# Designs tried in a protein design run: peptides against a protein of PDB entry 5IXI. Part 59

Target 1, 141 residues: chain A of PDB entry 5IXI
Amino acid sequence: TPLLDASSLEYLFAQGQYDLVKCLAPIRDPKTEQDGHDIENECLGMAVLAISHYAMMKKMQLPELPKDISYKRYIPETLNKSIRQRNLLTRMRINNVFKDFLKEFNNKTICDSSVSTHDLKVKYLATLETLTKHYGAEIFE

## One batch from the design tools (peptide; made by RFdiffusion4, then SolubleMPNN)

Design b2_p17_6_s2 (from b2_p17_6, 6 letters changed)
Fold by OpenDDE base, seed 2:
Structure b2_p17_6_s2 (fold): chain B 141 residues (1-141), chain A 17 residues (1-17)
Amino acid sequence: as target 1 above (141 residues)
Amino acid sequence: SEIGKWFNKPNPYASLY
């Protein structure tokens, strides 16, 4: 892993988010059903990272975030479409778990731990590498 | 999961499947 300065990380993080959501960097094909679940879970986790980074950059507290904050704009569009096809109860559970996790992450991980925006970008990009088919091969080799 | 390991928590979405 090469050393990246702040400006490079900022660019890669922004581009990585866009590529993931727009499926320009498509998520890897699941090898098993469990692998598929793991991929989806990590994508939802990526949404938490992205939103938390946004909140930190804007110096916003959780109560200041939109009440309807959701993963929808922060996960691959294909996955979002898949989730929308699931029944209402499942979608409600996903929404609730996401919001609860986002809250806990910001309160206990962001605030109580010394996690910085730099850390979030690094973790996001590292996870993105594992989730996608060939993204960042040049950078992460 | 990788994210779960990062913040020392179990996968919060595992029960959804």
Scores: peptide ipSAE 0.077, ipTM 0.758, DockQ to the pose 0.083
Fold by OpenDDE base, seed 1:
Structure b2_p17_6_s2 (fold): chain B 141 residues (1-141), chain A 17 residues (1-17)
Amino acid sequence: as target 1 above (141 residues)
Amino acid sequence: SEIGKWFNKPNPYASLY
């Protein structure tokens, strides 16, 4: 993969978030039912990365984030609509797992491993490439 | 990836789906 400077990485990260959420870079078609679940889980993971990056950039701790922080604005709109159509119990479970992941990621992975915003951008874009059909073909050569 | 594997952790009490 080509080496990107800080400015290029910042741009690609911001644009990548927009493209994923707005489905301009559509997620790949699942090969199996389990693959579909894996794709959804990766999307929720992308939300954790995006929120953590935001918090780090704003120098905010988890308690300073809104109490009702959610994945809704950080996942593909199509997936968000799909989740909202599921029953209340399932939605509650997804919310709880997401919040637990976000908390653990920030308290352990970010703090203990000294992960930087740069690392999060790289991880986000790398995951985005694997999740989407055609995104980053020129960038990840 | 690592983030995806976390969501796939076995849950004896409930499933996401």
Scores: peptide ipSAE 0.040, ipTM 0.705, DockQ to the pose 0.062
Fold by OpenDDE base, seed 4:
Structure b2_p17_6_s2 (fold): chain B 141 residues (1-141), chain A 17 residues (1-17)
Amino acid sequence: as target 1 above (141 residues)
Amino acid sequence: SEIGKWFNKPNPYASLY
């Protein structure tokens, strides 16, 4: 468990995003059906963290982001493919829930609680450890 | 996590899964 400075944290955060999305660090196999749901939900949460970090780095407010902002570029490609195969109503629900959560996260967490980009990176990497098969062990062990 | 709970809330018309 090495001590990470700011530059190391920035590197690991960027690399972790890439590895998660490209499935170079594949998500763990679900132990149960509910576990599978939890994994997917956490991946969507990871997208919220990543988008929020992006917005903060660009000094953009949420309304300034593209109206079609979505999780699609910020979740594992395998999960994205799975979601795209689901029925229209399900996909609409996922999109709406995601957008609502992103708005609430921005208002309640980012704006009201003074969360920093540093905090988002730490939370992202910590969650990445719990989601991936082996990548997390390489980072924290 | 709290994020997981948010996305897992019930919906009588469509399942997320």
Scores: peptide ipSAE 0.037, ipTM 0.697, DockQ to the pose 0.058
Fold by OpenDDE base, seed 3:
Structure b2_p17_6_s2 (fold): chain B 141 residues (1-141), chain A 17 residues (1-17)
Amino acid sequence: as target 1 above (141 residues)
Amino acid sequence: SEIGKWFNKPNPYASLY
């Protein structure tokens, strides 16, 4: 098993975000309709992890983040395009759920559980492996 | 979801479908 020091982890985390968003590490094919929904939900969760990591690195609280903060830059481009094709009310609901989830994650997970940026990177990469086709096999196998 | 389990809550996006 490869050893991952702090620098290596930072590199892999950055590359993983890029690969997910740019679909260079494509998400796995859904087995069922519900599986497809689960994949999308996990992608939105990945956005929460990425934003939370960003906020922690910048030492910013949620009220200090831009009011227009969104998942759009933190999910696969294909999924973002799919969401944009949905009706306005659905998109508004997704936005509201996302903001609420981000707030709850910050309050109950980041603050109360004292989660570190290291923890977020590890969770992100681990989730990325389960979401995508063959990503990180050489690292996590 | 894995992330939901991580912070001990179900993924709220499930209600969107």
Scores: peptide ipSAE 0.074, ipTM 0.755, DockQ to the pose 0.082

Design b2_p17_6_s3 (from b2_p17_6, 7 letters changed)
Fold by OpenDDE base, seed 1:
Structure b2_p17_6_s3 (fold): chain B 141 residues (1-141), chain A 17 residues (1-17)
Amino acid sequence: as target 1 above (141 residues)
Amino acid sequence: SEIGEWFNRPLPAASRY
């Protein structure tokens, strides 16, 4: 749409990442225990999108990223604090699952599907709207 | 997995914006 042209998307994507991480756009309240788990998965997915976008913009392959790349800087700070309080085995599982999905996303979804940075920004913002309580109402109507 | 399903959802077409 005209409202979501390249310049607008660039701004909104950057601001949206900041708002999500800093909890200025708080994630929606879970309706059930399963919904809470789904929200967490959505947040981890947002991290994958953000990291993949960064890599594409820098023309970096996944192996060129630091080996300690993680979701920590790309998810809501409240969720990050929650994860850090979980036991070691749980944290290890989350880390491994995240890294595996990041790898799969970059190898298959990005490369094989010819996804662009523009596509990633659109998906990020669309997900952000559904994930947060009130964010983006004026943008996506 | 839920994450896997999420990643495989179709992206909006860039031409629509």
Scores: peptide ipSAE 0.039, ipTM 0.660, DockQ to the pose 0.388
Fold by OpenDDE base, seed 2:
Structure b2_p17_6_s3 (fold): chain B 141 residues (1-141), chain A 17 residues (1-17)
Amino acid sequence: as target 1 above (141 residues)
Amino acid sequence: SEIGEWFNRPLPAASRY
């Protein structure tokens, strides 16, 4: 499949974010407990990608983002509900992992590697295909 | 970094480009 043009990527990236969060493209069933943990980590990664893309489009640095920024609006609603049911220490850990992920991604990947918004959209859509049950066909078929 | 490696690792969808 030839590389999608910029306009097509913008559309698919926006639609993919909405479909992931609203569970219109539901995440795949975990094969094992470890697979479930990997899926959650990938979802946190998706949140980092989405936030980083937003920041880049707005020409904002990470410190300029709200200090209470969270993964909650950028992961599947079903996963968010699951996380909210876990104990306080676990939720704190997940929040800290996310914040560390976002910070490290900004410092080591965005700043040091000259990652573009195009790269973020491609990574997001490629990850979305692996995370969801049937979304790959819509993107690449 | 491990996060950098995560970002750059090949994915199955890469073969479609």
Scores: peptide ipSAE 0.182, ipTM 0.745, DockQ to the pose 0.493
Fold by OpenDDE base, seed 4:
Structure b2_p17_6_s3 (fold): chain B 141 residues (1-141), chain A 17 residues (1-17)
Amino acid sequence: as target 1 above (141 residues)
Amino acid sequence: SEIGEWFNRPLPAASRY
């Protein structure tokens, strides 16, 4: 696989976000219930990566983001719809898990480990390849 | 941390490089 230059990586990252959210690159079918749970957790991770990248590009700290920032705009629309159909307690749990994830990632990974926007894009695209049915081949084949 | 381990976890695609 040839190395991607910075401009190509930026383009693929932007396109990958759009394709994941709009389900143009649909996530793979879960093989088991646990696999489905793992897929959802990876999608939450993708949302954390996307939001963190946005914040870093805007030179914003996490407290400067909207207090009600959510995963909803950064996960597949099909998954978002599925979550909205779950009971209140489940949705509250998911919201709390996500907010804790985002906070910990920014405090202990971004700040402490000096993770760059480049690192976030690479992680995002690599994860996208593992999550989606066919899209990964376009990036890494 | 759990989050740090997630971020640094090797991905299956990496085996192709």
Scores: peptide ipSAE 0.192, ipTM 0.748, DockQ to the pose 0.460
Fold by OpenDDE base, seed 5:
Structure b2_p17_6_s3 (fold): chain B 141 residues (1-141), chain A 17 residues (1-17)
Amino acid sequence: as target 1 above (141 residues)
Amino acid sequence: SEIGEWFNRPLPAASRY
């Protein structure tokens, strides 16, 4: 596989975020209900990666992020639409799961492992490939 | 943690490097 330099990685990371959210790289079809749940969790993870990367670039701590920060702008639009159609309790649960996810990631993974923005971009793109139907072949092959 | 494990989990794409 070709080595991705910093500039290429930055470009691909930005493009990948756009492609995921705009569904230009559509997420794979779930095989089971559990698989569907796993896919949604992976999408929430992608949102955490994107937000954490943004925060690190802006040198902001979690308490400095907006209290109403949400996954909504960082997940596939199709999934966002699906979630909005779910009942209030389900949506509240998803919000709580995401907030806990983000908090735990920043407090434990980022701080304890000294994860860099480079690491986040690599993880994002690698996950993007596994999460979507056909994306990533040209990046990692 | 579960999140930490998620982040460090080997992915098929990463195995191609």
Scores: peptide ipSAE 0.179, ipTM 0.748, DockQ to the pose 0.547

Design b2_p17_6_s4 (from b2_p17_6, 6 letters changed)
Fold by OpenDDE base, seed 1:
Structure b2_p17_6_s4 (fold): chain B 141 residues (1-141), chain A 17 residues (1-17)
Amino acid sequence: as target 1 above (141 residues)
Amino acid sequence: SKIGEWFNRPNPFASRY
C-alpha cells in the first residue's frame, strides 16, 4: 500500500464520505441475509464515525449537536431509502440503536480522548474498502 | 466493549503508524 500523508488522508476521507452517501462507491452485494444485516450495521457505524469526527473537529460534544441528529445524511442513499420504507417499529429500533451507539462512541472519542480524528479517518477508509465493491483498491492493496 | 472491538479490528493502515 502507498504511504499517505496527512493532506492525502484528509482528501480521501472527505471524498470517501461523499462517495459512500451518493452511492458512487456502491456497497457490496450481501451474500446472505445475515451479511446484509452486517452491512447495514457497518454503514450505521460509518455514520457514527463521520458524526464523531465532525464533533471533534468543531470541539463539540454530543449535547451540543442538534437534538435530531441522525444517520440519514451519513449512510448510502439507497440504504436510507430502504430504511424509510420499513415499518415504524423497525425504524424506531434502528434509531434507538444508533443513538445508543453514537452516545457510547462519543464517550470513547471526545470524553475519554482515546481516539483521535486521525484514527477515525483511517478506520472510516478501511471500513469503506470492506463495504464497497471496488473502492480504494489502489490504496489499500 | 463491542464498540471497542469493532473499532480496533485490524485495518490495512495499521502497519503505517
Scores: peptide ipSAE 0.143, ipTM 0.724, DockQ to the pose 0.428; fails the geometry check
Fold by OpenDDE base, seed 4:
Structure b2_p17_6_s4 (fold): chain B 141 residues (1-141), chain A 17 residues (1-17)
Amino acid sequence: as target 1 above (141 residues)
Amino acid sequence: SKIGEWFNRPNPFASRY
């Protein structure tokens, strides 16, 4: 397996975000209803990682970001479309779950400096491999 | 915490690295 230096990791992280959101690396088909829910949760997690990485790179805390920051720009467009088609109460629930998730991650992981931007990139790419159909075959195999 | 467990859970493909 190849070793990734900082520059390679930065490139792969940026490209991976683009590929996930634009569905160039499509998420895998769910095997069960629960698997589908797990996939959605992982996508929300990916958004938390991406937003946290952005905030850390800008040396900003989450309260300094726009109050309406959300997962929408950081999840697969197909999933975003699916969520928008769900009823209001479901969408409110998802929004609340995400906001609580992001705040908890920021307060208990980022603010205490236990996680670096490097850690976020590694976690993001590792999750991307498990989440998508074909991504990483040349890199992770 | 649950968030910590999520972040630190093992990669199922870790044996490849």
Scores: peptide ipSAE 0.101, ipTM 0.688, DockQ to the pose 0.403
Fold by OpenDDE base, seed 3:
Structure b2_p17_6_s4 (fold): chain B 141 residues (1-141), chain A 17 residues (1-17)
Amino acid sequence: as target 1 above (141 residues)
Amino acid sequence: SKIGEWFNRPNPFASRY
């Protein structure tokens, strides 16, 4: 695995977010129904990482973020379309679970600084590799 | 902490809840 400097890591993190959301790095096919659910949950986790990184860079607390903050712009567009097609109860559940998770993760990133922006980028790219079909294979081999 | 475990677990697909 090549050693990445800070500038390279920042570039890859930004590009990775774009590739995930725009489905240029498509998520892998689920092996089972539960695997599909796990993939969705990890995509929502990716949104938490991206939002938390943004908040840390802007030195904003979670309550200072827009009240309509959501996963929508931070997950694959295909997944976002899929979620929008689900019934109201399901969408409400997903939204509530996401907001609770983001709120809890805020304590680890902004509140107590136990997680750095560097950690977030590394975690994001590592997860991106596992979620997508072939993304990052050359970099993380 | 569930969030801490999620962030640090080696298998990113393990249930976080």
Scores: peptide ipSAE 0.102, ipTM 0.720, DockQ to the pose 0.252
Fold by OpenDDE base, seed 2:
Structure b2_p17_6_s4 (fold): chain B 141 residues (1-141), chain A 17 residues (1-17)
Amino acid sequence: as target 1 above (141 residues)
Amino acid sequence: SKIGEWFNRPNPFASRY
């Protein structure tokens, strides 16, 4: 039998999103500048997962999502604050990379359904465990 | 693609299903 049933997975996914964004499950301290960049990229990936999951659950195509959809509400608030402190060109780059990422990933989820909502939840929680300091220690035994 | 590689990285949680 699976470690988690569907209901448990749904709950953990929802709670994990909240914990990550609200920094209740703080992301780990970067070991190097490159590590910090990697953590940031993973967080942006988490945002893509969360948005894609939302869109799939609502049966919405990417163009139907709110025009202001972005990573900002789906990454740790501390990281969002950090990004907002960077120069305009850097922020524009991040925005463009994210939009491209989301668009491409949408082709794998909403468009051709090669990735299910279940897959998204599993990937999200697994990544959350690697990103945060102590989250998931009792879940991933 | 980069996204595909990222998404399909080894996943300890996924192995439980």
Scores: peptide ipSAE 0.104, ipTM 0.709, DockQ to the pose 0.559

Design b2_p17_7_s1 (from b2_p17_7, 7 letters changed)
Fold by OpenDDE base, seed 3:
Structure b2_p17_7_s1 (fold): chain B 141 residues (1-141), chain A 17 residues (1-17)
Amino acid sequence: as target 1 above (141 residues)
Amino acid sequence: MEKFDKAYEELLKKFKI
């Protein structure tokens, strides 16, 4: 369980997003090719969490979100750069898969009122700790 | 939270890139 109060959690969530995107909390080195793919998927998942949190905070539904919503601003800049260097078809696939992920996740989170912004923050920070090299807030018991 | 964690992990698996 998190040891932080709401204000501290909010701060760490915001800081964690910044650190992840700006690579101040660099993602861990992959051990294998598959591990590399898993890391990328986790990063995209982090984007889904972040965007969903934003939507929930703004009380917005998916149709109200910008049509051009993207993972680009919610993943490590290094990964974003890597994706941009991939061919068009690959990028299109990534975009489509991400949109589907976001859609399904939001449907579940919106439909299930038990999922809160608090839960998203906790999951985000917990994942961040495992995903990055030395990000050791140790905010979880 | 456990249910949420499981659901999230399942989605990660489903939408693997």
Scores: peptide ipSAE 0.468, ipTM 0.902, DockQ to the pose 0.760
Fold by OpenDDE base, seed 2:
Order: C-alpha cells, then sequence, then structure tokens
Structure b2_p17_7_s1 (fold): chain B 141 residues (1-141), chain A 17 residues (1-17)
C-alpha cells in the first residue's frame, strides 16, 4: 500500500467510514450466493475494525464500552435494513457472533500492542477498496 | 502488518455470520 501522511490517512479513514455506512460507496454486487455471505461478513469485519479503532483512540477497554455497542452503525445502511428484516433468532445469532468476534479480536490483536490505530486504518481502507465499487482504486493501485 | 492480516482473516473465517 502507498505511504500516506498521518493527516491524509486520518481524513481518508473518516471519509471512508462515512461513505460505506451511507452507501455513497456502495458495496459490490455478489457474484454468487456464497460471495454474498462473504460480503456481509466483510462488512461486519469492517465494523470490528472501526469499533476497535474507536476504543484504542479513547484508550478504553472493551468492558468499558457501552453494553449496546453493535455493528448497526458501522455497516452499510442497506445491509442493516436487510438484517432487521430477518427473524429474531437470526438477529440474535448475528449479534452474539459479532460480540464474540469483537472480543476475541481485541484480546488477540489490540491488547498485545502489536496492532496500532495506523494499522487499523490501513486495513480498513484496503478492505474498503475491494468491498466497494471503484472506491479508492487510485489510492491503492 | 502481515501477522495482523493473518489474524484478521482467520477471525473472519471463524466468526462467520
Amino acid sequence: as target 1 above (141 residues)
Amino acid sequence: MEKFDKAYEELLKKFKI
């Protein structure tokens, strides 16, 4: 990935989050049913990255985060609407799996200081490029 | 970064929604 100065990276990361959630950078069309599931999982992964970045910036431990922290505000609004239409058991499963993902991610990668906020931003933007239509292609090509 | 990438990808596979 190209080297970006700190200010540029911070700006792009913030804008990228906004564009993803507001669907200004729409996610790519699935090629298969499995690809569709992979895209949804990637979106949830993006939420983990974003929340972890937030926690690190605030120097907060995971238990200190709000109890109702969720993927809902960190994924594309279209996907959020889709999930809300699924049955209760499915929504409960998604929520539980996500919380477990977030917890394990923080314990294994964030708490050991091996991962920085810089790393999270780079990973987020790189994933955003592959996940969305034409977004950031000129930055990482 | 490589270690992080691997860990992240493994978690994505483990925690399939």
Scores: peptide ipSAE 0.463, ipTM 0.901, DockQ to the pose 0.786
Fold by OpenDDE base, seed 4:
Structure b2_p17_7_s1 (fold): chain B 141 residues (1-141), chain A 17 residues (1-17)
Amino acid sequence: as target 1 above (141 residues)
Amino acid sequence: MEKFDKAYEELLKKFKI
């Protein structure tokens, strides 16, 4: 992993989040049905990382975040559209799974200060590289 | 980072849509 200074990492993280959500860095094509599910789960993970980073930067605990906090603004717009087309029960399940994921992630990492904003940015960018077709290959090559 | 990476991956496996 190349060495990145703090300012460069901050810039790349912000740009990477924008590129993922706006599909400027499109997610890779699934190789199988299971791979497709894995990709979607990784996207939800990316949302957890992004929200946790936001909360930490704002010095907020999860209970202080809006109760309607959602993955919608932190996943690829194409995936968000796909989820909105699924039936109500499926959407409810996804929402519940995500909230539980975010809660447990916070309890295990954020509350005990075992994870820093730096760690979140690195993990986000590393995952972005594997999740997208051609994005950021030069960042971690 | 290794501990964090492992914990994160385990959570990804646990919380599947």
Scores: peptide ipSAE 0.464, ipTM 0.901, DockQ to the pose 0.777
Fold by OpenDDE base, seed 1:
Structure b2_p17_7_s1 (fold): chain B 141 residues (1-141), chain A 17 residues (1-17)
Amino acid sequence: as target 1 above (141 residues)
Amino acid sequence: MEKFDKAYEELLKKFKI
C-alpha cells in the first residue's frame, strides 16, 4: 500500500464518500443472493464508518448525535431507493439493526483511543475498493 | 490497524441484516 499524506487521504476520503453515495463508483454485481446481502451489509458498514468519522471530527459523543441520524445519506442512492421499496417491518428492522451497529461501533471508537480518524479513512477507502467495480484499484494494491 | 480491522469485521458479522 502506497503511503498517502494527510491531505491526499482527506481528499480521497471525501471524494470516495461522494462517489459511493452518488453511484459514480457503482457497487459490484452480486454473484449470488447471499453475496447481495453481504454487499448491502458492507454498504451499511460504510455508513457507520462515515458517521463515526464525522462524530469524531466534531468531538461529539452519542448523546450529541441527531436523534434522526440514519444511513440514508451515507449509502448508495440505488440501495437507499431499494430499501424504501421494502415493507414497513423490513425497514424498521434495518433501522434498528443499524442504530445498534452505530451505537456499539461509536462506543468502541470513542472509548477505545486506539482508533483514530486516520484509521477510519483508511478502512473506508480500502472497503470502498473491494465493494465497487473498479474504484481505488491503484490506491490499495 | 490490524486489531481495528478485526473488530470491525466482527461487528459486521454481528449486525448482519
Scores: peptide ipSAE 0.467, ipTM 0.902, DockQ to the pose 0.731

Design b2_p17_7_s2 (from b2_p17_7, 8 letters changed)
Fold by OpenDDE base, seed 5:
Structure b2_p17_7_s2 (fold): chain B 141 residues (1-141), chain A 17 residues (1-17)
Amino acid sequence: as target 1 above (141 residues)
Amino acid sequence: MEKFDKAYEELLKKFRI
């Protein structure tokens, strides 16, 4: 397939984020309990990608991001609801894991300029295709 | 992209919910 131009990629990335969060592109059903955990981890990764892209676009470093930055508005609403139903200790653990993930990702990838916003959009869309049920847009054949 | 992909996948494995 031909390489997408910047404008097309930007549009698809924005639409993909909206579709994932609003569950218009629902995540796939887990095959096993472990697969369910893997899906949640992938969603967490998607949030890291989205936030990192936001930070790069705003030319902000992690310490400059709001202290309340969270995965909550960057993951599927159904998953967010599920997490909110879990006990306090579990939610605290998830929050800590996410913050550590985001921090290390930015330190190793974003801060050293080894990754561009283009790369983040490509990875986001590629992951979205594998994570969702019917979102096979065949963008990256 | 390959380097980025590898780094991202490694982080996914490291930071599991």
Scores: peptide ipSAE 0.515, ipTM 0.914, DockQ to the pose 0.813
Fold by OpenDDE base, seed 4:
Structure b2_p17_7_s2 (fold): chain B 141 residues (1-141), chain A 17 residues (1-17)
Amino acid sequence: as target 1 above (141 residues)
Amino acid sequence: MEKFDKAYEELLKKFRI
């Protein structure tokens, strides 16, 4: 794994978020139905990482974030479109699961641990590499 | 990072869509 300085990591993290959301780094093809579900869950995890990073950078606690904060701007646009096509009950469930995920993540890793913005960027980029087809090979070889 | 990684993975398993 190449050593990245802070400025390089910041740049790659920002670019990685953009590439994931805009599908410039498309998510990998699912091998099975279960793999497809795992991919979607990983995308939600990526949203949790991104939002948590944002909150930490702004020195905000979760209760200070907008009540309508969601995964929508932090997941691949293709997945967001897919979710919007699902029925209301499914979408409500996804929203609730995500909010609970974000809250528990914040409590266990942000508030009660020493996780830094640096750690979040590293985890985000590492996950991005495994989640997408051909992205990030140069970063974490 | 190991503790963080483990906690994150456990949460991914717990909170499934």
Scores: peptide ipSAE 0.512, ipTM 0.913, DockQ to the pose 0.839
Fold by OpenDDE base, seed 2:
Structure b2_p17_7_s2 (fold): chain B 141 residues (1-141), chain A 17 residues (1-17)
Amino acid sequence: as target 1 above (141 residues)
Amino acid sequence: MEKFDKAYEELLKKFRI
């Protein structure tokens, strides 16, 4: 359970997003190539969480979201640069898979009210603690 | 890059606890 009140949680969630994207809380170094892929998947998952939270807070359905909303602004800048180095087909595939993931997540998790904005914030922050090198104040028990 | 299937399932499991 989180040890923070709603206001504190909101603040930490916002700050955590900023820190992740700006690499102020850098993602951990991969131990293997597979670990690297797992880290990337986690980052993309974080983007899904962040965008879903945004949509819920704005009371917007996915079709109402701006077309420019993508993982690019919600993942570490270093990872975004890495993805941009990949060939066009790979980048297209990543984009398509991400869109499908976001849509499915919304349909199966958000639309059925199984997840609240509170849950998203908690999950996001908890994941940050494991995904990044030094982030983590152990604020949950 | 690997598909999201594994990560998606992991996330869904975590949200349902």
Scores: peptide ipSAE 0.383, ipTM 0.861, DockQ to the pose 0.102
Fold by OpenDDE base, seed 1:
Structure b2_p17_7_s2 (fold): chain B 141 residues (1-141), chain A 17 residues (1-17)
Amino acid sequence: as target 1 above (141 residues)
Amino acid sequence: MEKFDKAYEELLKKFRI
């Protein structure tokens, strides 16, 4: 559970998103090739959390989101550049998997109302601490 | 929160790239 009040949590969530994307909180170094893939998957998961939070705050459902919604603005810039350098088939696969991930997650968060914006912020920040090198801020107890 | 955490982790495994 977070030790912070709602206003502090909102601030840290916004700052955490910025720090992740701008690589001010750089992602941890992979220990193995598989660990590298796991890190990338978690980054895409972070994008799903961020977009879902945005949609919930705007009281929007999936059909109301722009059709060109993507992970590109919600993942580390270094990872985004890496993905853009990959071949067309790989990029297509990533796009398709991400869209399916976002769809199924939003069905659970928005349609089923099983998750709140508060839950998303907590999960985002908790994941950010484990995903990045030095971001552990002792926010949770 | 525990249910959400578990569901999110399962989705991460399901939509592995």
Scores: peptide ipSAE 0.516, ipTM 0.913, DockQ to the pose 0.733

